Peptides against a protein of PDB entry 3C66. Designs and how they scored, part 46

Target 1, 189 residues: chain A of PDB entry 3C66
Amino acid sequence: KSWANLFEKNDFFFRYKFYLEITAYTRGSDEQHLKWSGLVESKVRLLVMKLEVLAGIKIAHPFTKPFESSYCCPTEDDYEMIQDKYGSHKTETALNALKLVTDENKEEESIKDAPKAYLSTMYIGLDFNIENKKEKVDIHIPCTEFVNLCRSFNEDYGDHKVFNLALRFVKGYDLPDEVFDENEKRPSK

## One batch from the design tools (peptide; aimed at target 1 L20 D84 Y86 K171)

Design b2_p25_7_s1 (made by RFdiffusion4, then SolubleMPNN; from b2_p25_7 with D2E A3F N14K T18K M20F V22I)
Fold by OpenDDE base, seed 5:
Structure b2_p25_7_s1 (fold): chain B 189 residues (1-189), chain A 25 residues (1-25)
Amino acid sequence: as target 1 above (189 residues)
Amino acid sequence: EEFEGEPFLSTNPKLENKPFVITLL
């Protein structure tokens, strides 16, 4: 099946047992976030290529569209909490303590001029070629190289108070709610 | 099929990184 047919949202998040999530975070302006997230997104294909050549990986398929969200983020502790809790269904309920910015509320005085954290999340569906039970696949090197490649592009991206990048490996049943439509049932364990 | 652990990598120095070692069960 061609990669082109995997870009339909509904099939992608039910197709794989495992996903790698790549989230670019910005606590700053929308313009800063657009530059940072755009850079990260432009390099995801290089990470995919590095994953595909690993003996334990059978398939690494990127979802082509980022998921975008933003929160009111008044403190550094709130920004840390977002980075800790985002990206899994088990932990994302903690984000309900923060105000999600939407198209409906973005012009409210309490939101418009408030400090914000912006998130752009890319997904890679993974299938493994493990013949023996308890075999290990180490993807730490290509993931670390990817992070370093993104951060080394501009000195400003070294400022972890503004710019962050996280990678999370999750099971399909523990994907964030944002990847499913309201009428879609989450994958079972 | 399950994997052991919760692999996590962040550039935030306050967050603990967990190795991206995937053990399929």
Scores: peptide ipSAE 0.674, ipTM 0.937, DockQ to the pose 0.811
OpenDDE base, seeds 1, 2, 3, 4: peptide ipSAE 0.665, 0.669, 0.657, 0.662; ipTM 0.933, 0.933, 0.930, 0.931

Design b2_p25_7_s2 (made by RFdiffusion4, then SolubleMPNN; from b2_p25_7, 7 letters changed)
Fold by OpenDDE base, seed 2:
Structure b2_p25_7_s2 (fold): chain B 189 residues (1-189), chain A 25 residues (1-25)
Amino acid sequence: as target 1 above (189 residues)
Amino acid sequence: ELFEGDPFLSTNPKLENKPFVFTLL
């Protein structure tokens, strides 16, 4: 399939064994999140370019659309929990303790005026050159550079009480449920 | 393919970062 076909959700989350998940977090206003997530999203292509040139990486392919979610986040501990638990099927069930904001509930008084954590998640599908069974792939540098690039763009993005960015390396079978449609079966191990 | 590692990078200082170095087996 051409690269163009990978921009469609259809098989992207089944195509790769490994994904780099990039999540922008904001505990603040929707406007703050829009600016922050938009910045992060705008830089993902730079990360992809840096990954593609690494000898151990055969393909780094971004999914073009972010996944958006928000939770009622009354405490800093809740915000930490979101950042710790989100992005893995193994841990995402912990988020059920929080109120997910939906279009159906967003106008409820208890939700409308509540502190919120906003999440925007981007995915990069990774294929590796596994010619040598013992090759270490080091993507630490490009990932760190990416985080630093995003955070350094505005001083406000240094406030980890409001703005956070996480990168998680996720196996296809451990992708969050959000990436699959109701009729899609999670990849097996 | 055995993947060893749990690469994780967060800007939250309370979360432990793990280097994005992994071994493909």
Scores: peptide ipSAE 0.632, ipTM 0.910, DockQ to the pose 0.796
OpenDDE base, seeds 1, 3, 4, 5: peptide ipSAE 0.622, 0.625, 0.626, 0.626; ipTM 0.908, 0.909, 0.909, 0.909

Design b2_p25_7_s3 (made by RFdiffusion4, then SolubleMPNN; from b2_p25_7 with D2E A3F N14K T18K M20F V22F)
Fold by OpenDDE base, seed 2:
Structure b2_p25_7_s3 (fold): chain B 189 residues (1-189), chain A 25 residues (1-25)
Amino acid sequence: as target 1 above (189 residues)
Amino acid sequence: EEFEGEPFLSTNPKLENKPFVFTLL
């Protein structure tokens, strides 16, 4: 299938066994998040290029649209919990303790003026060259370089109280529920 | 294909980073 067909959500989250999840977090204003997430998103292509040239990686395909979410985040501990629990089906249920901001509730007084954590999540589908059952794939370098690149772009992005970036390696069956439509069945193990 | 580990990298200093080194089994 051509690269063009990867832009359609249809089978992207079923096509790969493994995904690299990249989440930009902001505990601050929507404007701060827009700048931060926009920067991160702009650099994802560089990460893809670095992944594609690794011998152990056969394919690194980005999903082109971010997933956007936001939570009421009154404390730093809540912000830590979001960063720890988000991005895995196994752990995402812990986020039910927080108030998800939706279009329906965003104008509620208790939500409107509340501190928020904003999340923008990008996905890269990965296919590996499994020629040898014991081949180690090391993507630490490109991932670290990517994080450093994003954080070094502006001094403000070094403030982990406001801005964070996480990369998670996720199996297809452990992708967050947000990537599937209501009628889609989660991939089995 | 068993994947051992849960590679995770965060800029939050309170979260433990797990290297993005994995063996495909």
Scores: peptide ipSAE 0.634, ipTM 0.918, DockQ to the pose 0.791
OpenDDE base, seeds 1, 3, 4, 5: peptide ipSAE 0.626, 0.630, 0.629, 0.632; ipTM 0.913, 0.916, 0.916, 0.917

Design b2_p25_7_s4 (made by RFdiffusion4, then SolubleMPNN; from b2_p25_7, 7 letters changed)
Fold by OpenDDE base, seed 2:
Structure b2_p25_7_s4 (fold): chain B 189 residues (1-189), chain A 25 residues (1-25)
Amino acid sequence: as target 1 above (189 residues)
Amino acid sequence: EEFEGEPFLTTNPKLENIPFVFTLL
């Protein structure tokens, strides 16, 4: 399938067994998040390029659209919980303890003025070129460089109380529910 | 094909980082 077909949501989250999930977090204003997430998103292409040249990586294909979500986040502990639990189907149910901000509820007084954590999540589908069992694929360097690049772009992005960035290696069967349409069945193991 | 571990990298100093090194099982 052509690269053009990778931009259609239809089979992206079924095409790969493994995904790199990149989430930009902001506990602050929507404007702060827009700048932060926009920066992170702009650098994802560089990460892809760095992954593609690794011998252990056969394919690194970005999904071009971020997933956007936001939660009422009254405490730093809530913000930590979001960062710990988000991005895995196994753990995402813990986020049900928080108020998800939706178009339907965003104008409620209790939500409108509440502290929020904003999330923008990008996905890279991964296929590995591993011929032998016990072969190691090391993508730590490009991932670390990516995080450092984003974080060092502006001094403000060093404030982990406001801005965070996480990379998670996710198996296709453990992708968050948000990546699937209501009619789509989660990949099995 | 399964990989051991759940690699995780975060800027949050309170969360543990797990290196993005995969071993095919």
Scores: peptide ipSAE 0.698, ipTM 0.949, DockQ to the pose 0.809
OpenDDE base, seeds 1, 3, 4, 5: peptide ipSAE 0.689, 0.657, 0.684, 0.657; ipTM 0.948, 0.934, 0.947, 0.930

Design b2_p25_8 (made by RFdiffusion4)
Pose (drawn by RFdiffusion4):
Structure b2_p25_8 (pose): chain A 189 residues (1-189), chain P 25 residues (1-25)
Amino acid sequence: as target 1 above (189 residues)
Amino acid sequence: VAYRIFEAHIEDDNIILYVPETKEL
């Protein structure tokens, strides 16, 4: 074999059938999002610990990098549809109605200056100890405990017209396009 | 902080991943 093989990109978004995504939103400024998403990202490892000790959870595997994007966001209505529609491949297409900030256009006049909404998503891939028969597995408490941990006593993130946090449980075939690069086809049926 | 945990009822061959929706503003 060769050195090129050792350095082959990992296949995180193909090896699990289930993912938990944790998303920080900011309809505000760049630094408002830096602090906010920074706080949330700092707590994600705790969710891994809370999840992984559970009977039923075989592994809670965090990816190493947040997925980041921002859209021009004029209205409150837009910010809301972003939260609604973002996260699933079934629905993320609706985001095409808004202008996405890219490598090419981040420097343009009508974009550099426009109010923006910011997203930062982290992925925890899940694998399960499948109990007995086909049964429901409840991981709600560790998720809400994680939410309650996303706080600061010296910084108010209470204005939800500005700051938001969301979690989704998304099957592998339904992951957002952003997680697969130009090479990779996405998982199927 | 405002948050939302989206409802999940995801079926696989021998497991159902289930989490009720919870939202707070």

Design b2_p25_8_s1 (made by RFdiffusion4, then SolubleMPNN; from b2_p25_8, 15 letters changed)
Fold by OpenDDE base, seed 3:
Structure b2_p25_8_s1 (fold): chain B 189 residues (1-189), chain A 25 residues (1-25)
Amino acid sequence: as target 1 above (189 residues)
Amino acid sequence: MSYTIFEANLEFEDLIVYIPEERKK
């Protein structure tokens, strides 16, 4: 049975209390993003393996499909704002200040040739084995190794003006709206 | 601020992990 059969979307984002979000950002062409995000996505399993061996992590399960979005991003400040605000329900409303690119509007003259920021986000569900909630889990090392692995693949990926990679630790109740259907109730605290 | 250390099964603020270039080298 493929992993795809094990993790249905509707169950995955309700199954865990904690998630690790991996977002590949590209302010450039669609082609650049496809290459960058594809690389990042291809390495997620390696990160999972590194997380699984950490003390205190019982389970690290990746969701099989990325979430895709793109925004008109005229300035570098906008790009930084996207990276700061994206990935949590608490902050994602700030992105309403930017124009979301959709299939319906992508051919509009004001959008078609505008600078874009592309986002691809992978999710890892986390279950912890922490006795008495006293153990601290440090994910810095595996995350650093993951970022280095991705960025070292091509020299171009060292350009932070174009390519970025962020990891966000989020609670289930603070997952972005994109992971839920309109009729689904967000997990409670 | 980005944090890489957390206590499991506790309520926290949002933890964003940005890996600085100096630490990636």
Scores: peptide ipSAE 0.030, ipTM 0.541, DockQ to the pose 0.152
OpenDDE base, seeds 1, 2, 4, 5: peptide ipSAE 0.032, 0.028, 0.028, 0.031; ipTM 0.554, 0.579, 0.568, 0.594; seeds 1, 5 fail the geometry check

Design b2_p25_8_s2 (made by RFdiffusion4, then SolubleMPNN; from b2_p25_8, 13 letters changed)
Fold by OpenDDE base, seed 1:
Structure b2_p25_8_s2 (fold): chain B 189 residues (1-189), chain A 25 residues (1-25)
Amino acid sequence: as target 1 above (189 residues)
Amino acid sequence: MSYRIFEANLEFDDLIVYIPEVEKK
C-alpha cells in the first residue's frame, strides 16, 4: 500500500458534499449475507458508470471498501428499526439499543446462536455540475435499475424478511460514525 | 435541493429509496 493511497483514502469522506449509501441487509446466516452482499457489491461499479454519464454529475467516485457490521436482531421490528435508523448520524444512535456483535463478544452464549442482522455498506461520493445553469439532476432511474438488477438475480432475494437493499442520499456532515476514525472530526455543515 | 422518497415496485418486493433532486434556480 503506497502512502499516496492511504492519504487518498483518508480524505474520501471529507472530499464530497454528498454521498450515496448502498446498504445490503440480511437477517439470517452469515453465509446468506456473504452471498447477498457480495452480489450487491459486485454491481456497484455498474451503478457508478450509469451515474457518471448523467450530465448533472461531475463525479461519482466509489469507496472500494465495504463497511461491515452485525447486530443481535431478535425480532422483525428490530430489523425494521435497523433499516430505518442506519445510514444517518442523526438517527444511528437508536442502534445503541441493540447488541452490536464484535469479535470480543461473538462467542458468548447469548450472542452466538442469536438471530443476527448483517449490514454491508458501500459509499459513492458525488460531485454535481450545476454551476451557473438551471439544472435538475435526478438519479432515481439508475438507482432503480441497480436495485432491480440486484433483486432479480435470485428469487430468494425477494424475501424482504431476510434480504433488503437500501440506497440513501446523505450529506457529508450526516455520514455514519463508522466512516470516520476516532481521531477524525466530522465535517461541519 | 429537494429530497424525495422514491417507492419503486420491484419484481419481488417494494423498495423505498431516498433520492435527491438537485436543482439550481
Scores: peptide ipSAE 0.054, ipTM 0.575, DockQ to the pose 0.047
OpenDDE base, seeds 2, 3, 4, 5: peptide ipSAE 0.039, 0.046, 0.037, 0.033; ipTM 0.589, 0.552, 0.581, 0.595; seeds 2, 3, 5 fail the geometry check

Design b2_p25_8_s3 (made by RFdiffusion4, then SolubleMPNN; from b2_p25_8, 15 letters changed)
Fold by OpenDDE base, seed 5:
Structure b2_p25_8_s3 (fold): chain B 189 residues (1-189), chain A 25 residues (1-25)
Amino acid sequence: as target 1 above (189 residues)
Amino acid sequence: MSYTIFEANLEFENLIIYIPKVEKK
């Protein structure tokens, strides 16, 4: 099978037992988020390359497109809540307390001028070499290097009130609902 | 550090993944 076929959504979120989620957060303007998320996305391939060479990692496969969402985010506490709850099926229901911005509602006066948190999430599917031996894999180093690379690119990205970055390791059955279509059943435990 | 990494020292079958959990304060 070609690499091109592997980058399609069709079975990507069913193919792996484990995923690394990389989410860029912005509480500010759409323009600010576009720059920040674009930078993060541009560096994901470097992280993949660092993961691929680790002992115990068989495959590190990025999904090619980000998942994007935005919420009305009137307070800093709301922004912290989003960063805490997003990215896991176990916790994402807490986000229902916030107004999701959609193409249908974005022009409403109560939403249009409201403070917003923007999210862009990249996914990496992971497969490990565990068939014949117990493997210990430390991905903290490459992940930390990745974060430092993104944050140090521009001094403005040091403002944690505006720009944030999170990495989450999840099992396939705990992926957020956003990665599945309405007719798809999430992976079992 | 200005970032969050979730899950730490996950063990699954013959796999141990070390991801020190860094929580945003």
Scores: peptide ipSAE 0.213, ipTM 0.757, DockQ to the pose 0.579
OpenDDE base, seeds 1, 2, 3, 4: peptide ipSAE 0.054, 0.102, 0.142, 0.085; ipTM 0.577, 0.696, 0.747, 0.660

Design b2_p25_8_s4 (made by RFdiffusion4, then SolubleMPNN; from b2_p25_8, 15 letters changed)
Fold by OpenDDE base, seed 4:
Structure b2_p25_8_s4 (fold): chain B 189 residues (1-189), chain A 25 residues (1-25)
Amino acid sequence: as target 1 above (189 residues)
Amino acid sequence: MSYTIFEADIEFEDLIIYIPKVEKK
């Protein structure tokens, strides 16, 4: 890996004003999540290609690795809450009501056998053509095509009680805390 | 097939960015 690629990774979450978050959710087994998230991740490059050809988009740059997390998720309401609140710094504090699964606590009896929601999140940094020209950019079409591509791959992924997929457009200052190191300050507005 | 695309209508200088909210189950 070139030194340039290493530096680009370190600054990725500071480089762009806007990001597209792609999160695969699974309320089920880790094996189910590995299959689902692996599929979603494998298709991100196709979404990037579709975004890059839009006239208003100068750059669509994917981050190379997913962010992984899991929560104890005893109810469907909890699962819906995770899907609603995750992916924004403004709303992610609501997730504190749930037990985050960690390497330190995963063997606790109350966590080990509990129903879990698994999350895998991919990020795309977006740079737009703003040069003093009024431009309208609608990314709905490529995003919808991406979702359809993922969901249509296997009929099992039609079960919304288990498998879900969300796309969120966020500003850099509203990125989740997980994307920053402990010593990094989040971008300002 | 369920999915969510979160809505955004963001004005940034001379740029307007659209991502209409879609929820399908």
Scores: peptide ipSAE 0.221, ipTM 0.791, DockQ to the pose 0.689
OpenDDE base, seeds 1, 2, 3, 5: peptide ipSAE 0.022, 0.079, 0.084, 0.081; ipTM 0.553, 0.707, 0.704, 0.667

## One batch from the design tools (peptide; aimed at target 1 L20 Y86)

Design b2_p26_1 (made by RFdiffusion4)
Pose (drawn by RFdiffusion4):
Structure b2_p26_1 (pose): chain A 189 residues (1-189), chain P 26 residues (1-26)
Amino acid sequence: as target 1 above (189 residues)
Amino acid sequence: SEPIVKINPDEDSGGLLKADMEKLFS
């Protein structure tokens, strides 16, 4: 074999059928999002610990990099549809109605200056100890405990017209396009 | 066979869990 093989990109978004995504939103400034998403991101490892000790959870595997994006966001209505529609491949298409900030346009006049909404998503891939028969698996408490941990006593993130946090359980075929690069086809049926 | 996963206490399974940020920082 060759050195090029050792350095082949990992296949995180193909190896699991289930993913938990944690999303920090900011309809505000760049630094408001830096602090906010920075806080949330600092707690994600704790969710891994809380999840992984559970009977039923075989592994809770965090990816190493947050997925980041921002959209021009004039109205409160837009910020809300971003939260609603972002996270699932079934629905992320509705985001095309808003202007996405890219490598090419981040420097343009009508974009550099426009108010923006910011997203930061982390992925925890899940695998399961399948109990007995097809049964429901409840991981709600560790998820809410994680949410309660996303706080600061010296910084108010209470204005939800500005700061928001969301979690989704998303099957592999339904992951957002953003996680697959130009090469990769996405998982199927 | 695949498990039916619940994350949101207000739903049967899956779905979107949103943090009540106003209540958390009140």

Design b2_p26_1_s1 (made by RFdiffusion4, then SolubleMPNN; from b2_p26_1, 11 letters changed)
Fold by OpenDDE base, seed 1:
Structure b2_p26_1_s1 (fold): chain B 189 residues (1-189), chain A 26 residues (1-26)
Amino acid sequence: as target 1 above (189 residues)
Amino acid sequence: MEPIIQIDPNKESGGLLRADMKALYS
């Protein structure tokens, strides 16, 4: 497939065994999230570049579109739950306890003025040069550098009660449901 | 604890780096 096809959803979430999820969290205003997530998204290419130079990584390819979601988030505990449970198929069902904000419900009085947590998630597909399936690849350095780069951009981004950033390593079979269409079956183990 | 994200193809998914934490989990 051509490089152009990689910009389409198509089979991106079926192509790789491994994915790195980058999620920007904001418990605040939409404007705050737009700035924060925009910053994070703008730095993803730098992370990709750092991953590509690692000997154990054959391919690091970002999906071009972020996945957006928001929840009514009245408490700090709810915000912690979102950050704990989001990003894995194994745990994402816990988020059903929260009210997902949709275009259909966003104007409801109980939702419109409610505190919200916003999520923007970027995905990087990973292919590894692992010999005999026994080798490990450490990506802690580029990931840590990425987090530091994003958080150091503005003093406000140090307030973890409002802004947070997570990187999660996930296998294809454990990707969140959001990446698949209704008619798509998630990858098997 | 030194933050380490290790990719092990023989392990389950779950490696996590959260900015508000000093530890990485894999």
Scores: peptide ipSAE 0.323, ipTM 0.782, DockQ to the pose 0.238
OpenDDE base, seeds 2, 3, 4, 5: peptide ipSAE 0.045, 0.041, 0.322, 0.041; ipTM 0.641, 0.649, 0.784, 0.643; seed 2 fails the geometry check

Design b2_p26_1_s2 (made by RFdiffusion4, then SolubleMPNN; from b2_p26_1, 8 letters changed)
Fold by OpenDDE base, seed 5:
Structure b2_p26_1_s2 (fold): chain B 189 residues (1-189), chain A 26 residues (1-26)
Amino acid sequence: as target 1 above (189 residues)
Amino acid sequence: MEPIIQINPNLDSFGLLKADMKKLYS
């Protein structure tokens, strides 16, 4: 099926059993994040192309809309925690310990000038072409090439204290709450 | 049928753990 047809459908997060999450993290300014996340997003199609040619992958379909969030992030430990806990329903409740920045609260004195971590996440739905339970699919090479491509674009992106990039393989039932509408039921195992 | 996904060094992610980040960025 055409990517164009998929982009118009609202069932993307119910269609696949497996997803690859690509998250760009920035602990800095919104301007820094805009540049970093924009670069990452611009390279997602290249990753998809590399995934599609793997023998074990039947389909790799990107969701075109990025999911964006930001948190007050006063310490480096908080930044590490965000990167560790974000992207899985099992662990995302730990993020409740941090203040989520919203349009309603962004002008509050305690939030406006506070250090922030920005997140932009792209999703790829995956369907595998396997004949037996012992068949293995290795996505290490294309994923590593993707990360290196993004990180090497600008020397500033080598600063891990500010810019980070993570890829997470997630089952549909463990997708973050952000991908579902309030009235949608999470997929079962 | 569930496929076996190989992600080195972690089966679930890239760049989320310090070890993963070190490998990807070295």
Scores: peptide ipSAE 0.037, ipTM 0.663, DockQ to the pose 0.397
OpenDDE base, seeds 1, 2, 3, 4: peptide ipSAE 0.027, 0.034, 0.035, 0.026; ipTM 0.620, 0.656, 0.639, 0.633; seeds 2, 4 fail the geometry check

Design b2_p26_1_s3 (made by RFdiffusion4, then SolubleMPNN; from b2_p26_1, 8 letters changed)
Fold by OpenDDE base, seed 1:
Structure b2_p26_1_s3 (fold): chain B 189 residues (1-189), chain A 26 residues (1-26)
Amino acid sequence: as target 1 above (189 residues)
Amino acid sequence: MEPIIQINPDKESFGLLIADMEKLYS
């Protein structure tokens, strides 16, 4: 199937059993996040290339559009919670304790000037070669190299209080709600 | 060793992610 067909949201998130989530976090300004997330996004293709050449990986296809969200994040503990709970359907309900920033509420006085955490998430669909089930696939090396590449780009990104980057391996049935339309049913186990 | 499913070098949870094919497709 052509890459073009994989860009359809509804097909992409039902096509694979496994996904790699790449999330750029920023607790700061929208400008800071734009720069950070833009950098991360620009490097995803390099990660895909490294994954594709692994013998145990049959397919590694990126979803080209990032998913974006932002929360009021008054404390560092809230920021840690976001990083811990985001990216899994099992845990994402904990984020309901935070105020989601929307176009409708962003101009409210209590939200406009409040500290915010920004999230941008890229997804890679994965299919593994299962002919030899005894073999293990290690994606740690390419993932680590990717993170190091992003973090080393600018010294400012060394501030972990502001900028963070996480890669999460998830099963299709545990994808966050954001990837599905309201009328769609998530994949079953 | 159970695979670490989240890789975040900024956190203590950063570690080796190994996909065990037998476990993933069981």
Scores: peptide ipSAE 0.030, ipTM 0.667, DockQ to the pose 0.061
OpenDDE base, seeds 2, 3, 4, 5: peptide ipSAE 0.025, 0.027, 0.027, 0.026; ipTM 0.624, 0.588, 0.642, 0.627

Design b2_p26_1_s4 (made by RFdiffusion4, then SolubleMPNN; from b2_p26_1, 9 letters changed)
Fold by OpenDDE base, seed 5:
Structure b2_p26_1_s4 (fold): chain B 189 residues (1-189), chain A 26 residues (1-26)
Amino acid sequence: as target 1 above (189 residues)
Amino acid sequence: MEPIIQINPDKESFGLLRADMEKLYA
């Protein structure tokens, strides 16, 4: 099956037991976020290449489309909460305390000029070699190198009050709701 | 040992993302 078929949503979020989430966060302007997220997205393929050569990883396949969201984010504490709670079905309900920005509400006076946090998330499906059930797979090195690569690209990206980058390892049954259509059933444990 | 599931260098959670195969497939 060609790699091209893996880039379609179809069954991507049902195909793997494990996923790596890469999220670029921006508390600032949409222009700032576009530049930051674009940079992160452009480097994802390098991370995939580094993951694929690890002995414990059989498959590392990226989903090509980023997931975009934005919230009204009036305080730094709110921004920290978003970074802590986003990316897991177990914790994402905490985000309901914040106002989600949508095409329908973005022109409202209370939203238009409000401070915002922007999120762009890329997903990598993972399959591990189970030859030895006691084997531990460490992806710290390639992930750290990836973060450092993105952060060092521009000195402005060193400002953690504005720009952040997180990698999260999740099971398929704990993926955020955003990856599923309304008519799709979440994978079981 | 539970795998560390998140790397965030700005929040002191920048640790080892390690998957234990026995735990993941239990």
Scores: peptide ipSAE 0.030, ipTM 0.679, DockQ to the pose 0.062
OpenDDE base, seeds 1, 2, 3, 4: peptide ipSAE 0.025, 0.026, 0.025, 0.025; ipTM 0.591, 0.636, 0.610, 0.597; seeds 1, 2 fail the geometry check

Design b2_p26_2 (made by RFdiffusion4)
Pose (drawn by RFdiffusion4):
Structure b2_p26_2 (pose): chain A 189 residues (1-189), chain P 26 residues (1-26)
Amino acid sequence: as target 1 above (189 residues)
Amino acid sequence: SPFVDLTDISKKLIEEAGVIEASDFD
């Protein structure tokens, strides 16, 4: 074999059938999002611990990098549809109605200056100890406990017209395009 | 408030993220 093989990119977004995504939103400024997403990102490891001790959870595997994007966001209505539509491949297409900030256009006049909404998403890939028969697995409490941990007593993130946090349980075939690079086809049926 | 206020969308999504149905293992 060769050195190139050892350094081959991991296949995180193909190896699991289930993912938990944690999303921090900011309809505000760059530094408002830096602090906000920074706080949420600092708590994600705790969710891994809370989840992984559970009977039923075989593994809760965090990816090493948040997925970031921002859109020009004029209206409250837009910020809301971003929250609603973002996260699933079935629905993320609706985001094309808004202008996405890219490598090419981040420097343009009508974009550099426009109000923006910011996203930061972390992925926890899940695998399961499948109990007995096909049964419901409830991981609600550790999810809400994680949410309650996303707080600061010296910084108010209470204005939801600005700051938001969301979690999604998304199957592998339904992961957002952003997680697969130019090479990779996405998982199927 | 030290706690973040969640939108109705976020509350619904968090609730759904906390549930894994039997059909998900088909």

